# Ledger of designs, part 55: peptides against a protein of PDB entry 9GMZ

Target 1, 343 residues: chain A of PDB entry 9GMZ
Amino acid sequence: TGFPLELLTRPATERLAYFENYTVAHPRLKEVYEILMRTIAEPAGASFIFVYGASGVGKTTLRLRVEQKLTELALPKLESDRARVPVVGIEAIAPESRYFNWKEYYTRALITLEEPLIDHKFDYGVRGISRDNFGKINVESKVVAPALRRALENALIHRHPDVFFVDEAQHFGKVASGYKLQDQLDCLKSLANMTGILHCLLGTYELLTFRNLSGQLSRRSVDIHFRRYCADSPEDVQAFKSVLLTFQQHLPLAETPNLVDHWEYFYERTLGCIGTLKDWLKRVLSDALDREATTITLKDLQKRALSVAQCQKMFKEIQEGERQLSETEADVQNLRSALGLGA

## One batch from the design tools (peptide; aimed at target 1 A25 P27)

Design b2_p22_6 (made by RFdiffusion4)
Pose (drawn by RFdiffusion4):
Structure b2_p22_6 (pose): chain A 343 residues (1-343), chain P 22 residues (1-22)
Amino acid sequence: as target 1 above (343 residues)
Amino acid sequence: SVVETDVEPAIEELQEQEEEEE
């Protein structure tokens, strides 16, 4: 398999768009996708889905793919329920203030729930907020956060989304003190419990500070680790080389450059993160198409790679996250002994 | 439009290439 040969006649813009739209279902992403879909289809009391992963591992692409896939299920279901949004997805806003702005979060979450059939919803629940009949949801600055949250709860319980996505969830950790971390997530827990809607949180390894704050949160959450490819296990190396081969075969050029020979350097500057690899490859391809190059040279790869210091910081954070998320038989035995079960 | 490719056939192909080189 490979890129369509017809693209050679087409201008560089078509090649670049093709490569941008190209995706690879590498094993780690496939497994994480399967686990996430399975868990969304049946939460069973869980009120959170944590998706931990390094920067550039593909959390956002996973969110977009699962959003598109779930939207397919909604079309047959719509014949039964005219007013139902299948999936709602938003991004956590990094606040300018010391603490996360819950009022802005509620505002943006309610805004994202705009539908053309707004007549079906009627009143949101609290005065001061309504659509301006121009397709935009208007909220008043005098409306307080408790009333806006109540309106969001009513809107969510009415629309009943399958899953609520909060991309970049590490921004929830912006707090004005050292004790507000548990309350920051308890508010979202209460919102999810009352609305009966699973809140799937995606973020980098900084989200691990939101892992096990309390037993209630521990039970109300499901952990999904989007692990990067490690050079320690030969199977992961084989998979990383294989991803490079797929990219080598699928980037539009006159002749396919050799990328497996330079797999060590790629891993050195990508740490196995597939998104970081694709971004680099796309950047190199764009640089090459400017000069109409027939192949990719190592010099081109080196020109637009990542700095050593940047990769050092990436690896430090990744090591810390993998160390925190590691699970061994020793932990299981310790828990067994402390529980008094034995063996 | 989104284009997708599975990696599993690529792993088998790369293993065959490594065996030939050996």

Design b2_p22_6_s1 (made by RFdiffusion4, then SolubleMPNN; from b2_p22_6, 13 letters changed)
Fold by OpenDDE base, seed 4:
Structure b2_p22_6_s1 (fold): chain B 343 residues (1-343), chain A 22 residues (1-22)
Amino acid sequence: as target 1 above (343 residues)
Amino acid sequence: MRIEVDLEPYIEKLKEEEAKKA
């Protein structure tokens, strides 16, 4: 089954929006989704979930799918508990300064917690936090980070989300010396412990540095590795080709492009990362729609591909992350073996 | 609303197409 053929008569904006909103349920995404959903449902005393993987592997897609599902599952309860927010998801921004802006983080979290549709006015107990006439949270510039933290703690307790998502969480690490990073992690840990809300940090392999710095977080954390597809695995190659086949059928063009025959080129320029692939195809689709083209050509693909230099840089970052994980797994196995425990 | 598509039917179809080329 491909895209709805009716889209061919629709404006370019609707055709593009269809593809943007389309998600391939590829094996790695399904696996990580199931593990994450299970862990959220049964955290077993965990306060943190770390989801790490390559840039462009699809972590944001994973987050948004989990958010959607948690919202759907909560709908029957939301009718009775109008104060409840089933899930909170924010994206961490790399600060312009060498210091993580906790004020901005707490403000963004508060804004995200307070959907305009929540009729229940919550008193944050903090002056300078208000709702506008549209229900949007406004935080006055005079409100300091400790007050915003208290407001967020109160809001999280009152709204009781099943999970608090922080996407691009590696940005916590880019701004801090190792010491400051630990303080930030301790701050997040304290927030999770005080609210009883499970935190899920999604990010690149730079999140592994967070795991190593906080031996105390490791005891209360669940790790989920969102792997890319690897060309050395026949099963992974088959899955990647299947994703290409799916995408070619869901590009709202009059003539179905042959993406599968170019799978090696797609792999070379995405490193097996489906998010990178989707974003590439979105750019190419947008260009095709702007030209009123009937299909996508290899030249159209080449025009919007990542450069070889960009791919080489990304690949080095991936290899370093995969190496660190492999070494950690080997160390655990060696320790188990040395203890006389089975693998 | 995001459209989620199961990949299983496409994996099977791809296997069938590869088996026809072999």
Scores: peptide ipSAE 0.024, ipTM 0.479, DockQ to the pose 0.860
OpenDDE base, seeds 1, 2, 3, 5: peptide ipSAE 0.000, 0.006, 0.005, 0.000; ipTM 0.250, 0.278, 0.353, 0.274; seed 3 fails the geometry check

Design b2_p22_6_s2 (made by RFdiffusion4, then SolubleMPNN; from b2_p22_6, 12 letters changed)
Fold by OpenDDE base, seed 4:
Structure b2_p22_6_s2 (fold): chain B 343 residues (1-343), chain A 22 residues (1-22)
Amino acid sequence: as target 1 above (343 residues)
Amino acid sequence: MRVEVDLEPYIEQLREEEAKRA
């Protein structure tokens, strides 16, 4: 099953929007989705979920799909509990300074949590937080971070989301000193503990450094590795080819391009990361639509590919993350063996 | 029209395909 053929008669904007909104289900995404959904439903005393993987592996897609599903599952209950928000998701911003801006974080969290469509007015107990004429939350510049934290704690308790998502959470680790990173972890831990809300941090392998610094978070955290596809695995190669085939069928072009025959080139320039692949194809599709082209060519693909230098940099970051995980797994196995536990 | 493609139908399809291959 491909794209709706009616799209060929639609404006380029609608054709592009179709592809942007299209999600290819692939084995790694399915696996991580199922684990994440299960963990959210049954956290078993966990306060944190860490979802880590390569940049462009599809973590944002995972988040958005989980948010959608949790919202859908909550809809029947939201009719009776108008105060409830099923899920909240934010993206952590890279700090312009060497310091994470907690004020901005809390502000964005509050704004996201308090959608205009929530009829139930909640008093945050903090002056300078208001709703505009459109019901959007406005936070005055005079409101300080500790007040925003209290407002967020109260809002999270009152709205009781099943999970609080923080995408690009590796940006919490971008602090000038290890002490400040620990303080940030303690702050997040405190927020989770005070609210009873499960936090899910999604990010790159830099989250491993963040996790390792907090031995206390480790005891109450679930780790989910969102792996890329590896070319040394026949199953992974087949899955990657299947994704290419699916994308090929869902590019709203008059002539279906042959992407699968170029799978090695796609792998070389995406490192097995499906998000990177989708973004690449999106750029190429946009160019094709702008030219009113009937298909895309290898030349069109090459024009929008990541450079070899970019891929090499990304690959080094991936290898370091995968190495750290492999060492940790080996250490656990060694410990189990030393304890007389089966591997 | 934001065609929000739900992942669930695709996950189900993958389960069915996996079940057919087993």
Scores: peptide ipSAE 0.020, ipTM 0.435, DockQ to the pose 0.190
OpenDDE base, seeds 1, 2, 3, 5: peptide ipSAE 0.008, 0.019, 0.008, 0.012; ipTM 0.386, 0.334, 0.368, 0.396; seed 1 fails the geometry check

Design b2_p22_6_s3 (made by RFdiffusion4, then SolubleMPNN; from b2_p22_6, 12 letters changed)
Fold by OpenDDE base, seed 3:
Structure b2_p22_6_s3 (fold): chain B 343 residues (1-343), chain A 22 residues (1-22)
Amino acid sequence: as target 1 above (343 residues)
Amino acid sequence: PVREVDLEPYIEQLAEEEAKKA
């Protein structure tokens, strides 16, 4: 089963959009999705969920799938409760300075909360926050971060989402000192506690630094490791090859390219990260469609591949994260043994 | 609408193709 053959007669934009909107339900994505959905449904007193894994593993795809599912599940209730938003998702911005821009974060969160509900005026309890004639939130420049926080707290309480997603959440950690990092974590904790809203932070292995700095966060957090596929695991290699087979059948080209026979090259340039693989194939497909090509070749793949230097850097970051997790697992076993809990 | 495709049929297909090459 492949792409609809009718796409071959469609514009390049429609063919590209088909592949872009296509998602492979690969084993690691399914596993993490099920854990995340279960945790959102039954947080068991958790205030935070940490979803961490390699860059390009597919965390944004996971978020979007969960957002879609939570919205679908909420539809019957949204008819009766017009104030409710089922889910909120934002992306954390990389700080331009040594300081995280909380004003921008709160503003984006407020905008995202109110965008679906343009017709329902909400009083934020803060002067200088208004809606324009198009229902867009306008925040006056004079509104300070503490006031925006109060507005966001009130909005989150009123809209009562099942979860608040923050993608690229490692950007909270990009602060100059450990003390400021703790203050930021305490700020997030306070927001979750004041609103009663479950926060899900998605990011790279840099999120482990947040986890380790706050022993109090650890008691109220659930950790979800979104693993890449590993070449030393026959099962992971088979899953990765199967993803390649799926993609080759869903590339809207006249001739099906043989991606599977090049699996080692795909693995070398993606490190087992399916998001990276998909983005690579999107670029190659776009180029092929622009040339009206019937297929893609190894040369086309090479032209859009990440450089070896980029892959080496990414791999070093992955190895550091995987090592930290392995050390933590060993520390848990050592602690259990020391407590007289049989290993 | 985001289309999701299950990987299971492709795992089976791959296993059959690999078995024919061996």
Scores: peptide ipSAE 0.295, ipTM 0.866, DockQ to the pose 0.907
OpenDDE base, seeds 1, 2, 4, 5: peptide ipSAE 0.007, 0.244, 0.222, 0.286; ipTM 0.354, 0.837, 0.836, 0.859

Design b2_p22_6_s4 (made by RFdiffusion4, then SolubleMPNN; from b2_p22_6, 14 letters changed)
Fold by OpenDDE base, seed 5:
Structure b2_p22_6_s4 (fold): chain B 343 residues (1-343), chain A 22 residues (1-22)
Amino acid sequence: as target 1 above (343 residues)
Amino acid sequence: MRVEVELEPYIEKLAAEEAAKA
């Protein structure tokens, strides 16, 4: 089944929006989605979930799909509990300075948690936090980070989300020293403990440094590895080809492009990361729509591909992350064997 | 509106192409 044929008569903006707004339910996404949904439903005393994987593997897509599902599941309860927010999700920002901007983080979290659609006005007890005429939170520049933290703690307790998502969470790790990273983890841990709200951090393999630094977080965290597709696995190659087949059917063009025949080239320039693939195809589709083209060609693909140098850099980062995980898995197996528990 | 699209299996495509050549 392909895209709705009516899209061919629609504006380029609507055709592009269709391709942006659909999600291919590929095997790795389904697997991680099921694990994440189960963990959110039954955290078993966990305060943190870490979802790590390659840049462009699809972590943001996963987050948004879980947010949608949690919202849908909460709808019947939200009619009776108008103060509740089922889920909150933010993106961590790379600090312009050597230090993570906690003030900006708390401000963004408050703004996201207090969307205008919530009729129940909450007083944060903090001077300089107000709502505008549209119900949007405004934070005055004079409000300090500790006051914003208290406001966020109170808001999280009052709104009681099932999970608090932080995307691009590797940006917490962009500090000049490992000690500063520990302080940031302790700050997040304190926020989770004070609110009783489960936190899910999504990011690159740089999140593994957070896991290794806090033996206390490891006891209260669940780890989820969002793997890429590997070319040395026949099953992964088949899944990747199936994703290409699905994308070619859902590009709103008059003539269906043959993406599958170029699967090796797509793999070379995406490293098996479906988010990278989707973003590449979005750029190519946008160019095709601007030209009123009936299809896309290999030349159109080549024009918007990541460079070999970009792919080589990304691949080194992936290999290092995969190596660290493989070593950890081997260490766990060795420990179990040494304890007589079996591998 | 976000739409979930089911994955089209590549094996089914190959089987259809083989059946069309026979």
Scores: peptide ipSAE 0.072, ipTM 0.727, DockQ to the pose 0.576
OpenDDE base, seeds 1, 2, 3, 4: peptide ipSAE 0.025, 0.020, 0.018, 0.016; ipTM 0.494, 0.461, 0.561, 0.398; seed 3 fails the geometry check

Design b2_p22_7 (made by RFdiffusion4)
Pose (drawn by RFdiffusion4):
Parts: sequence; C-alpha cells; structure tokens
Structure b2_p22_7 (pose): chain A 343 residues (1-343), chain P 22 residues (1-22)
Amino acid sequence: as target 1 above (343 residues)
Amino acid sequence: LEEKEERERRYLAEPIEGEVVH
C-alpha cells in the first residue's frame, strides 16, 4: 500500500492535506481506543475515565475519532429521540487567576450544548440565560455559578449525552492552595453523579495528581494509560519501526525515503510518541515540498527536529508518569497480605 | 497483571493499519 500516485500531478497543497488527514492505527492506540469504547458503552457506575498519556501520544486524535465513531450510533437512535446529542466534548480553560474558573467552565459547557431544535428544551431552568434566537446561547454576567451549574445539570439530564469529554483536564489542577485539589474533582464528581453522565478526562501526566485523592473518587474512576512506545521491549521497538515504515510508504514524494535506517534518531527525538513523530514528519514534508524535493534527507529531518533540552524535559516527565503508573506483582502481593486474604 | 500482559502482547502482534480521515 501507499499514497495515491495521482497526487504527484496535484500541487503541494493537496499532498500536504493528504498527509495531514492520514492516520495510523498503531497497536497502542488501537488497544486504548478499544478499551475506551468498551468502557463508554458500559460505564456501570463509574463517573470518570482518566486517559493518561505523554504529550503528543494522540489523546486528542483519540477523542476526535471516538467522537466521530459514537456520532454514527446516534443517527439510528435519533429516530426514537429527536432531541439527543450523542457526545459533548470541550477543553478545560487554563485560568489567568490563581484558581480554575468554574463559572467560565459552566458557561462554555452550556454553550457547547447548543442545538437547532432549541424549542425542545424550552427553559434551561434558571432565568437570565436563553438563546438570542440568532443561534447563540446568551448568558448573563449577573447569573451566579450555582444557578448556571443547575441549568447545566438540567440541560445534561434532558439531552442525556453518551459521554462528556474534557480535553486537557490537567488545567483542573490550577488551585489557590494546597488543599483544594480534592474539592476541585469532588465538584465534577457531584456533577457527574447527579447528571448521570460519564465524564471522560484526558490530559498529560500532570493529571496523575488527580488519580487517587479519595476512595470514593478511586471507585468512581477508571484509569486508562495511553502508553508510549518504549525502547526496552523489542516488541515496542518493532512496532515503532513499523509505524515509521507505514509513514515512509505513505508520505507523498517522488520516491520513498528510507526512514527505518534512522529509527534510532527518530526515537531519540520523539520518545515513541506517535503524534510527535507525525508532526515532525509533516513539518519536514512541508519544508521539502517548498523546494519540490524528490526525497527526504537526514539534513531535512535535523533542521526541523526538537531540541535536546526539550526532549530531556519530555523524558523526565514521562519517566515520572510511568514510574507513578507502574503496577507490579509485588503491589498485588502487598495488597493481598494487608487485606488478610493470604495467597 | 497476567491478563493485561497477554492482552498487550496480542495487540502488539497485530499488523499496523492506516487510513485517510476527512
């Protein structure tokens, strides 16, 4: 397989768009996608899905692909329920203040729930907020956060989304003190419990500070780790080389450059993160299409790679996250012994 | 843990696929 040969006659813009729209279902992403879909289809009391992963591992792409896939299920379902949004997805806003702005979060979450059939919802539940009949949801600055949250709860319980996505969930950790971390997630837990809607939280390894704050949160959450490819296990190396081969065969050029020969350097500057690899390859392809180059040279790759210091920081954070998320037989034995079960 | 490792192995033994998404 490979890129369509017709693209060679087309201008560089078509090649670049093709490569941007190209995706690879590498094994780690496939496994994480399968787990996430299975868990969304049947939460069974869980009120959170944590998706931990390094920067550039593909969390956002996963969110987008699962959103598109779930939207397919909604079309047959719509014949039964006219007013139902299948998936709602938003991004956590990094606050300018010391603490996360819950009022702005509620405002944006309610705004994202705009639908053309707004007549079906009628009143949101609290005065002071309504659509301006121009397709935009208007909220009043005098409306307090408890009333806005109550309106969001009513809107969510009316629409009943399958899953609620909060991309970049590490921004929830912006707090004014050292004790507000548990309350920051308890608020979202209460919202999810009352609305009966699973809240899937995606973020980098900084989200691990939101892991196990309390036993209640521990039970109400499901951990999904979007591991990167590690050079330690030969199977992961084989998979990383294989992803490079797929990319080598699928980037539009006159002749396919050799990328497997430079797999070590790619891993050095990408740490196995597939998104970081694709971004680099797309940048190099854009640089090459400017000069109409027939192949990719090592010099081109080196010109637009990542700095050593940046990769050192990436690896330090990744090592800390993998160390925190590691699970061994020793932990299972310790828990067995402490539980008094034995063996 | 054993079941998790077996599942990861199964997925790593599979061929890698790709597609265009619009």

Design b2_p22_7_s1 (made by RFdiffusion4, then SolubleMPNN; from b2_p22_7, 12 letters changed)
Fold by OpenDDE base, seed 2:
Formats: sequence, C-alpha cells, structure tokens
Structure b2_p22_7_s1 (fold): chain B 343 residues (1-343), chain A 22 residues (1-22)
Amino acid sequence: as target 1 above (343 residues)
Amino acid sequence: LAARAERRAAYLAQPITSSVVE
C-alpha cells in the first residue's frame, strides 16, 4: 500500500510531514530493533548497550522507534505508577572545548527526564533547580556539575526508566587525552551503577575507540552493530532495492517515481545507509513540492545528492570502522583456537 | 562535447516514473 491518495490535495507541508514521519521497516532496522528491545527487557547484568554503525545508517530512527514502543508498553503501568518515566533519550553534544561539558549534559538529561506533564513532582535536593508555572525544569547558572549529577541520579532512581539513551555518544570520546577519556567512561559507569539504569550509547564507529579503552565496561556491555547494506551481498542489494521500492510508493507525488531502476546511483551516494537515503529523498521531495511538480527527475536527485568527495570520505570512515570490528572478530577466533575451542 | 552534454542534460531532466508493470 502506498501513501494515502488524499495527500495529493493537501498542502505541501502535510505531504512533506507524511514522508518525514514515514519509517521503512527494513531488515537491518528490524533486526537491530529486536536485539535492542530484547536486551533492554533482559540486560542480564549489563549496564551498557553500545549501538554503533555508520553515520546515516538510521540509529536515531531506531532510538525513536524503541522509545515509542517502550512508552506504549509502559502506558498500563504508568496509570498506577505516575512517578515512572518509561524511557529517556538525549543527544550528546560535541564539546566546543577539549573538555566535555558535563554540566550541560546533566542539565539536558534532567530537562528531558522531567516532563512537565508528569503528575508526581519531587525535590531534587539541590538549590537552584526549580520548575516554572508550566512544570518545566529550570537550572540556575550557579548550580555546579557535581550537584546536577546528584540531581540526575535522584531523578533517574525516582523515575526508573527502562533505558537511558545517549545518541551521538562518540562525542564523549572527543577529549584530548586518554586519561580524560577514561575519566569520562568512569563517570558514565558510575552514573549507571549508582542509578541502576541501563544506558544505551548510540554512535558512529568512533564509539568503538571509546568502548575499547575500558576493559571493565566491555565486561558489562552488550554490543549491537547496526550494519549498512553492502553491495557485495545479493541479500543486502535486494533489501536496499526493497527500501527504494517502498520509498517510491510513499513519496506523495501524483506520478510514482521509479527509484528501483536507479538503485546503483542511490547506493553510490548513500553507501547503503537508509537514513542518508531518506534525508536525500526528503530534500528532493521538498524541492518537488515547492515547484508543484507531479514527479521527480534524475536532475532533481543530482541537485541534492552528496558529492563524490563526500561519499569517498564517508566510505573511508565506514571501512575503518568495519575493519576494527573484523579484527575483533578475528581476535575472538584466535582466542578460541588458542583455547582449543574448535572454529 | 556540447551534444553529449545536451543529451546528458535531457536524460537527467526526464521524469523517473515507475513503469506500470503490466
């Protein structure tokens, strides 16, 4: 089934919003979603989940779908436990300096966790944290990072989310020294341990460098690789074509574009990353709607495509990440062989 | 070179509509 045909008579803003809100349930997204949902339900003593993959693979879409599902599943229980928040999700910000801004991190986490509509309000035990007339959290500039941490620990314990999501988590690793990076890991580990809340860090392959620095985190983490589609796999090519077919059916245009016949061009400019593909098609759809066009052209696609140079850079970053994972798999096999465990 | 550029421009300007698989 394609898009609702009534959208063709609706404003361009509604047509664009339909496509923006549409999610293709592609095989890799479904696989990672099922693994992540299972791991959240049964963490088996893990304190961390690492979800890593290429930029634009769809990690944010994964997070949002899990947040929606966890919220849906919690609704019946939230009627009796009005203090509970089922899930909290933040995006880690790239530090403007060589130092990660923990004050900003804790403030954003508190603001996100303390939904104004939550009936049960509690005291943070920290001076300079208040609620406005709408119940929104306000943090005074005088509040220091250690106090905000205690407030967040108390809030996480009280609200007891099933998981704390941190998107763009590679930004924790953007610290100038290995020692400081270890301190960041120890801070996160301490927060998870003190609260008993499972943390899910989503990020690029740079997150692997962050993970590998803490042998202790490795023992208490679950790893989920969100792979791109690879052109050397017939199954992955078929899945990518199926995504293109679904997108062409869900572009709210009068004439259905043939995206599938151009799959190689779409693959060349997305590297098999469905988020990159969706963002590209969104830009092209927006341009088409602005022109009141009935369809899209190859010229429209080219106008909004990533450059070859951008794709080459992104591909090198992907290959380095995939290489690091392959080395880890080889190290496991070598360890098994050395232990006398058959291959 | 100009004729090749024009043919390419014309190709790129074409609608990419799905063939109705009959």
Scores: peptide ipSAE 0.027, ipTM 0.439, DockQ to the pose 0.018
OpenDDE base, seeds 1, 3, 4, 5: peptide ipSAE 0.006, 0.008, 0.005, 0.008; ipTM 0.344, 0.381, 0.356, 0.316; seed 4 fails the geometry check

Design b2_p22_7_s2 (made by RFdiffusion4, then SolubleMPNN; from b2_p22_7, 13 letters changed)
Fold by OpenDDE base, seed 3:
Structure b2_p22_7_s2 (fold): chain B 343 residues (1-343), chain A 22 residues (1-22)
Amino acid sequence: as target 1 above (343 residues)
Amino acid sequence: LAAERARRQAYLAQPITSDVVE
């Protein structure tokens, strides 16, 4: 089972798009997907889900797959409830300033909630928010952040998504003072509480700072660790090799490249992160297609690989995140032991 | 050093093809 062979006669753009749209259902992705889907279905009074893991582990892929599934599951209900949006997903943007731009966040969230195909026009009750002739939301520059928040609260209540995804959520934490970070968390908490909509924040291990600062968020949050594959685990190595084999079969090239034999090099430059691997292979495939090459070479891989210095930096960030989690797990065990609850 | 560099360059220039044409 591989790519459709007819792609070899198609334009480079179509061949690249095939690979871009292809998703390997690897074990860690399946595990986190199942936990996340279960948690969305039965949040048990949680207002937040935190999905944290290394950069490039595949959090965006996870989000997209959950969005697809929630949409599929909602289709029968959407026929009767045309106002409903099954899921909303937004990517948080790194602030150019030391301050998170809430106005931009609310605007993007509103735009995402108002898909052009929604027949039911919602009046936000806010002056300067309108729909154009194409159903796209237009937000005038004069609309202030508190008004946009109220509009978003009303939209979330009216559209009633099963979950609101915020990807790259660590960008909320890029505030110079702990006080301002708490205010950001309280703002998000208030939005979730006012709307009754479950929020799922996906991000790097920097998202753990959010968990530690708000004991109140901790009480109403579910944590999901999206782990990378570890080279010290034979099972994880085998899973990583299986992913390489699958990508090898789905690269729309005339000659199938042997990626598996180079698994150590792929691991060295991805740190066991499948998203990083896919992005690397995508860049290499693009270069190969531009040259009308029949296959890829180690030179092609090296040209698009992360540098050793980049990998070392990323690895230090991963180790710090994994350490913080291990310490937290030990603290929980110590607390349980101290409470006389068997470890 | 030059011969080792040449060998490395030759290795890197080789196609990473699998013999398994599926």
Scores: peptide ipSAE 0.026, ipTM 0.505, DockQ to the pose 0.019
OpenDDE base, seeds 1, 2, 4, 5: peptide ipSAE 0.024, 0.023, 0.008, 0.013; ipTM 0.398, 0.495, 0.298, 0.368

Design b2_p22_7_s3 (made by RFdiffusion4, then SolubleMPNN; from b2_p22_7, 13 letters changed)
Fold by OpenDDE base, seed 2:
Structure b2_p22_7_s3 (fold): chain B 343 residues (1-343), chain A 22 residues (1-22)
Amino acid sequence: as target 1 above (343 residues)
Amino acid sequence: LAARRARRAAYLAQPITSDVVE
């Protein structure tokens, strides 16, 4: 089924919003979604989940859909437990300095955790944390990072989310080398251990550095690789074409564009990343709606495409990440062979 | 508060994922 035809008579803003809110349940997204939901339900003593994959593969979409589902599933229980928050999701910010701003991280986490709709107001026991008349948390500038950490620990224990999501989690690694990165991992590990809350870190292949630095985190982590579609796999090519077919049916335009016939061009400029594809189509749709166009053309696509140079850079970063994972799999096979376990 | 409840209800009412057309 395509988009609702009544959208063609609606304002451009509503037509664009429809496409922005539309999510294609493509095979890789479904697979990772099911694995992630199962792991959250049954963490089996894991304190961390790592979800890694290319930029634009759809990690943020995955997070938002899991947050939505966990919230939906919790609604019946939230009537009896008014203190509970089903899920917390934040985005890690790139540090402006060589030091990660933990104060900002804890503040954002507290603000996100304290939904204004929660009737049960928690006392943080920290001077300088208050609520406005709308239940919004205010943190005074004088509140220090250790106090904010204690406030967050207490809030996480009290609210007991099923998972704490950190998107763009590779930003934890962008600090000065070695010891400082270990200290940050130990800080996250301590937060998870003290609260008993499962943490899910989503990010680029730069998250693989976190796995290699802490043998203790690796023992208590589940890894989920959110793969892109690969052009060397006939199944992946077919899945990518099916995504294009679905998008062309859900572009709220009077004439359905033929995206599928241009699949190679779409693949070239997205590297098999569906988030990159969706963002490209959003830009093109916005331009078409601004012109009151009945359809989109190849020329419209070309105007908003990533440059070849951008794609080459992105592809190099993807190849390096995929290589590191392949080496890890080979190392496991070598270890099994060395142990006398069949390959 | 009512507007935020309405936004939350609207968010929860949205389809989680669309089916892939083969």
Scores: peptide ipSAE 0.010, ipTM 0.400, DockQ to the pose 0.124
OpenDDE base, seeds 1, 3, 4, 5: peptide ipSAE 0.007, 0.007, 0.000, 0.007; ipTM 0.309, 0.398, 0.272, 0.390

Design b2_p22_7_s4 (made by RFdiffusion4, then SolubleMPNN; from b2_p22_7, 12 letters changed)
Fold by OpenDDE base, seed 3:
Structure b2_p22_7_s4 (fold): chain B 343 residues (1-343), chain A 22 residues (1-22)
Amino acid sequence: as target 1 above (343 residues)
Amino acid sequence: LAAEKARRAAYLAQPITSEVVE
C-alpha cells in the first residue's frame, strides 16, 4: 500500500512531513537493527558498540528506531521506576578547534537525560546546574568540564539507560595529535566503566581510526559494520530497486513517479546509501510541492542531486573504509589459519 | 552535437511517471 490518498488534498507541509517520517525497512537496516538490539540486551562484558558505515547509509535512522524500541520495551518498568531513562541519544558536534568540546558534550548529554516528563527531580550535586519552572536543565557558563562530567556520571548511574548513543562519533577523532585522541578514548572508557552504561558510537569509516587506537577498547567493544548496497551484487541491486519502489509508492504526489527505471542514476548519486537517497527525494518532493506539481521529472532530480565531485569524494572515503575492513578480515582469517583454528 | 543535446534536454524535461496501465 502506498501513501494515504487523502494527503493529496492536504497542505504541502503535511505531505512533506509524511514522507520525512516514513522509514523504509530495508534489508541492511533490519540486519544491523537485530544485531544492535541483541548486543544491547546481551553486551557480554562489552563497554562499547561501534557502528560504522558510509555517510548517509542510515545510522541516524537505525539509532532512532532502536531508541523507539528500547523505550517501548521499558514502558512497563517505567511505571514503577520513574527515575529510569531507557535510552540516551546525542549527536557529537564537530569541533570548531583542534580540541573536542567536552563541556558541550556533557551539557548536551545532561539535557537529554532530563526529559520534561520525568517528574523525579535529581540533584546533580553541582553548583550552577538548575532546573527551570518547566523542568529543563540550565547549566551556567561558569560550570567547568570536570564538574559536568561528575554530574553526568551521577545522572547516568541514577537514570540507568540500557545504552548511551553517540551519533556522528567520528568527531571525537577530529583532534590534532594521537596522544590527545588516546586521552579522549580513555575519557570515554572511564565514563562507561564508572557508570556501568554501555556506549554505542555511530559514525563514518573515520571511526575505525579512532577505534583502532586503543587496544584496550578493542577487548571491550563490539563492532557492527553498516554496509551500503553494492552494484556488483545482484542481491544488493535488487534490494536497492525495492527501496526505490517503496519510496515511489510513498511520495505523496498525484502521479506516481517511476524511480525504479532510473535506479542506475539513483545509485550513481547515492553510492547505495539509503539515507542519502531519502534526503535527495525529500528535497525533490519539497520542490515539487512548492510548485504544486503532480509529479517529478529527471530535471527535478538533477537539480537536487549531489554533484559528481561530491560523489567521487564520498566514494573514495567509502573505498578506503571498505579496504581497511577487508584487510582486517583477511588478517583475522590468516591468524585463525596460522593458529590451526580453521577457516 | 546540438541534436544530441536537444534530445537529452527533452528527455530530462519529461515526467518520470509510471504509465498508468489502464
Scores: peptide ipSAE 0.018, ipTM 0.385, DockQ to the pose 0.019
OpenDDE base, seeds 1, 2, 4, 5: peptide ipSAE 0.005, 0.000, 0.000, 0.013; ipTM 0.281, 0.276, 0.267, 0.312

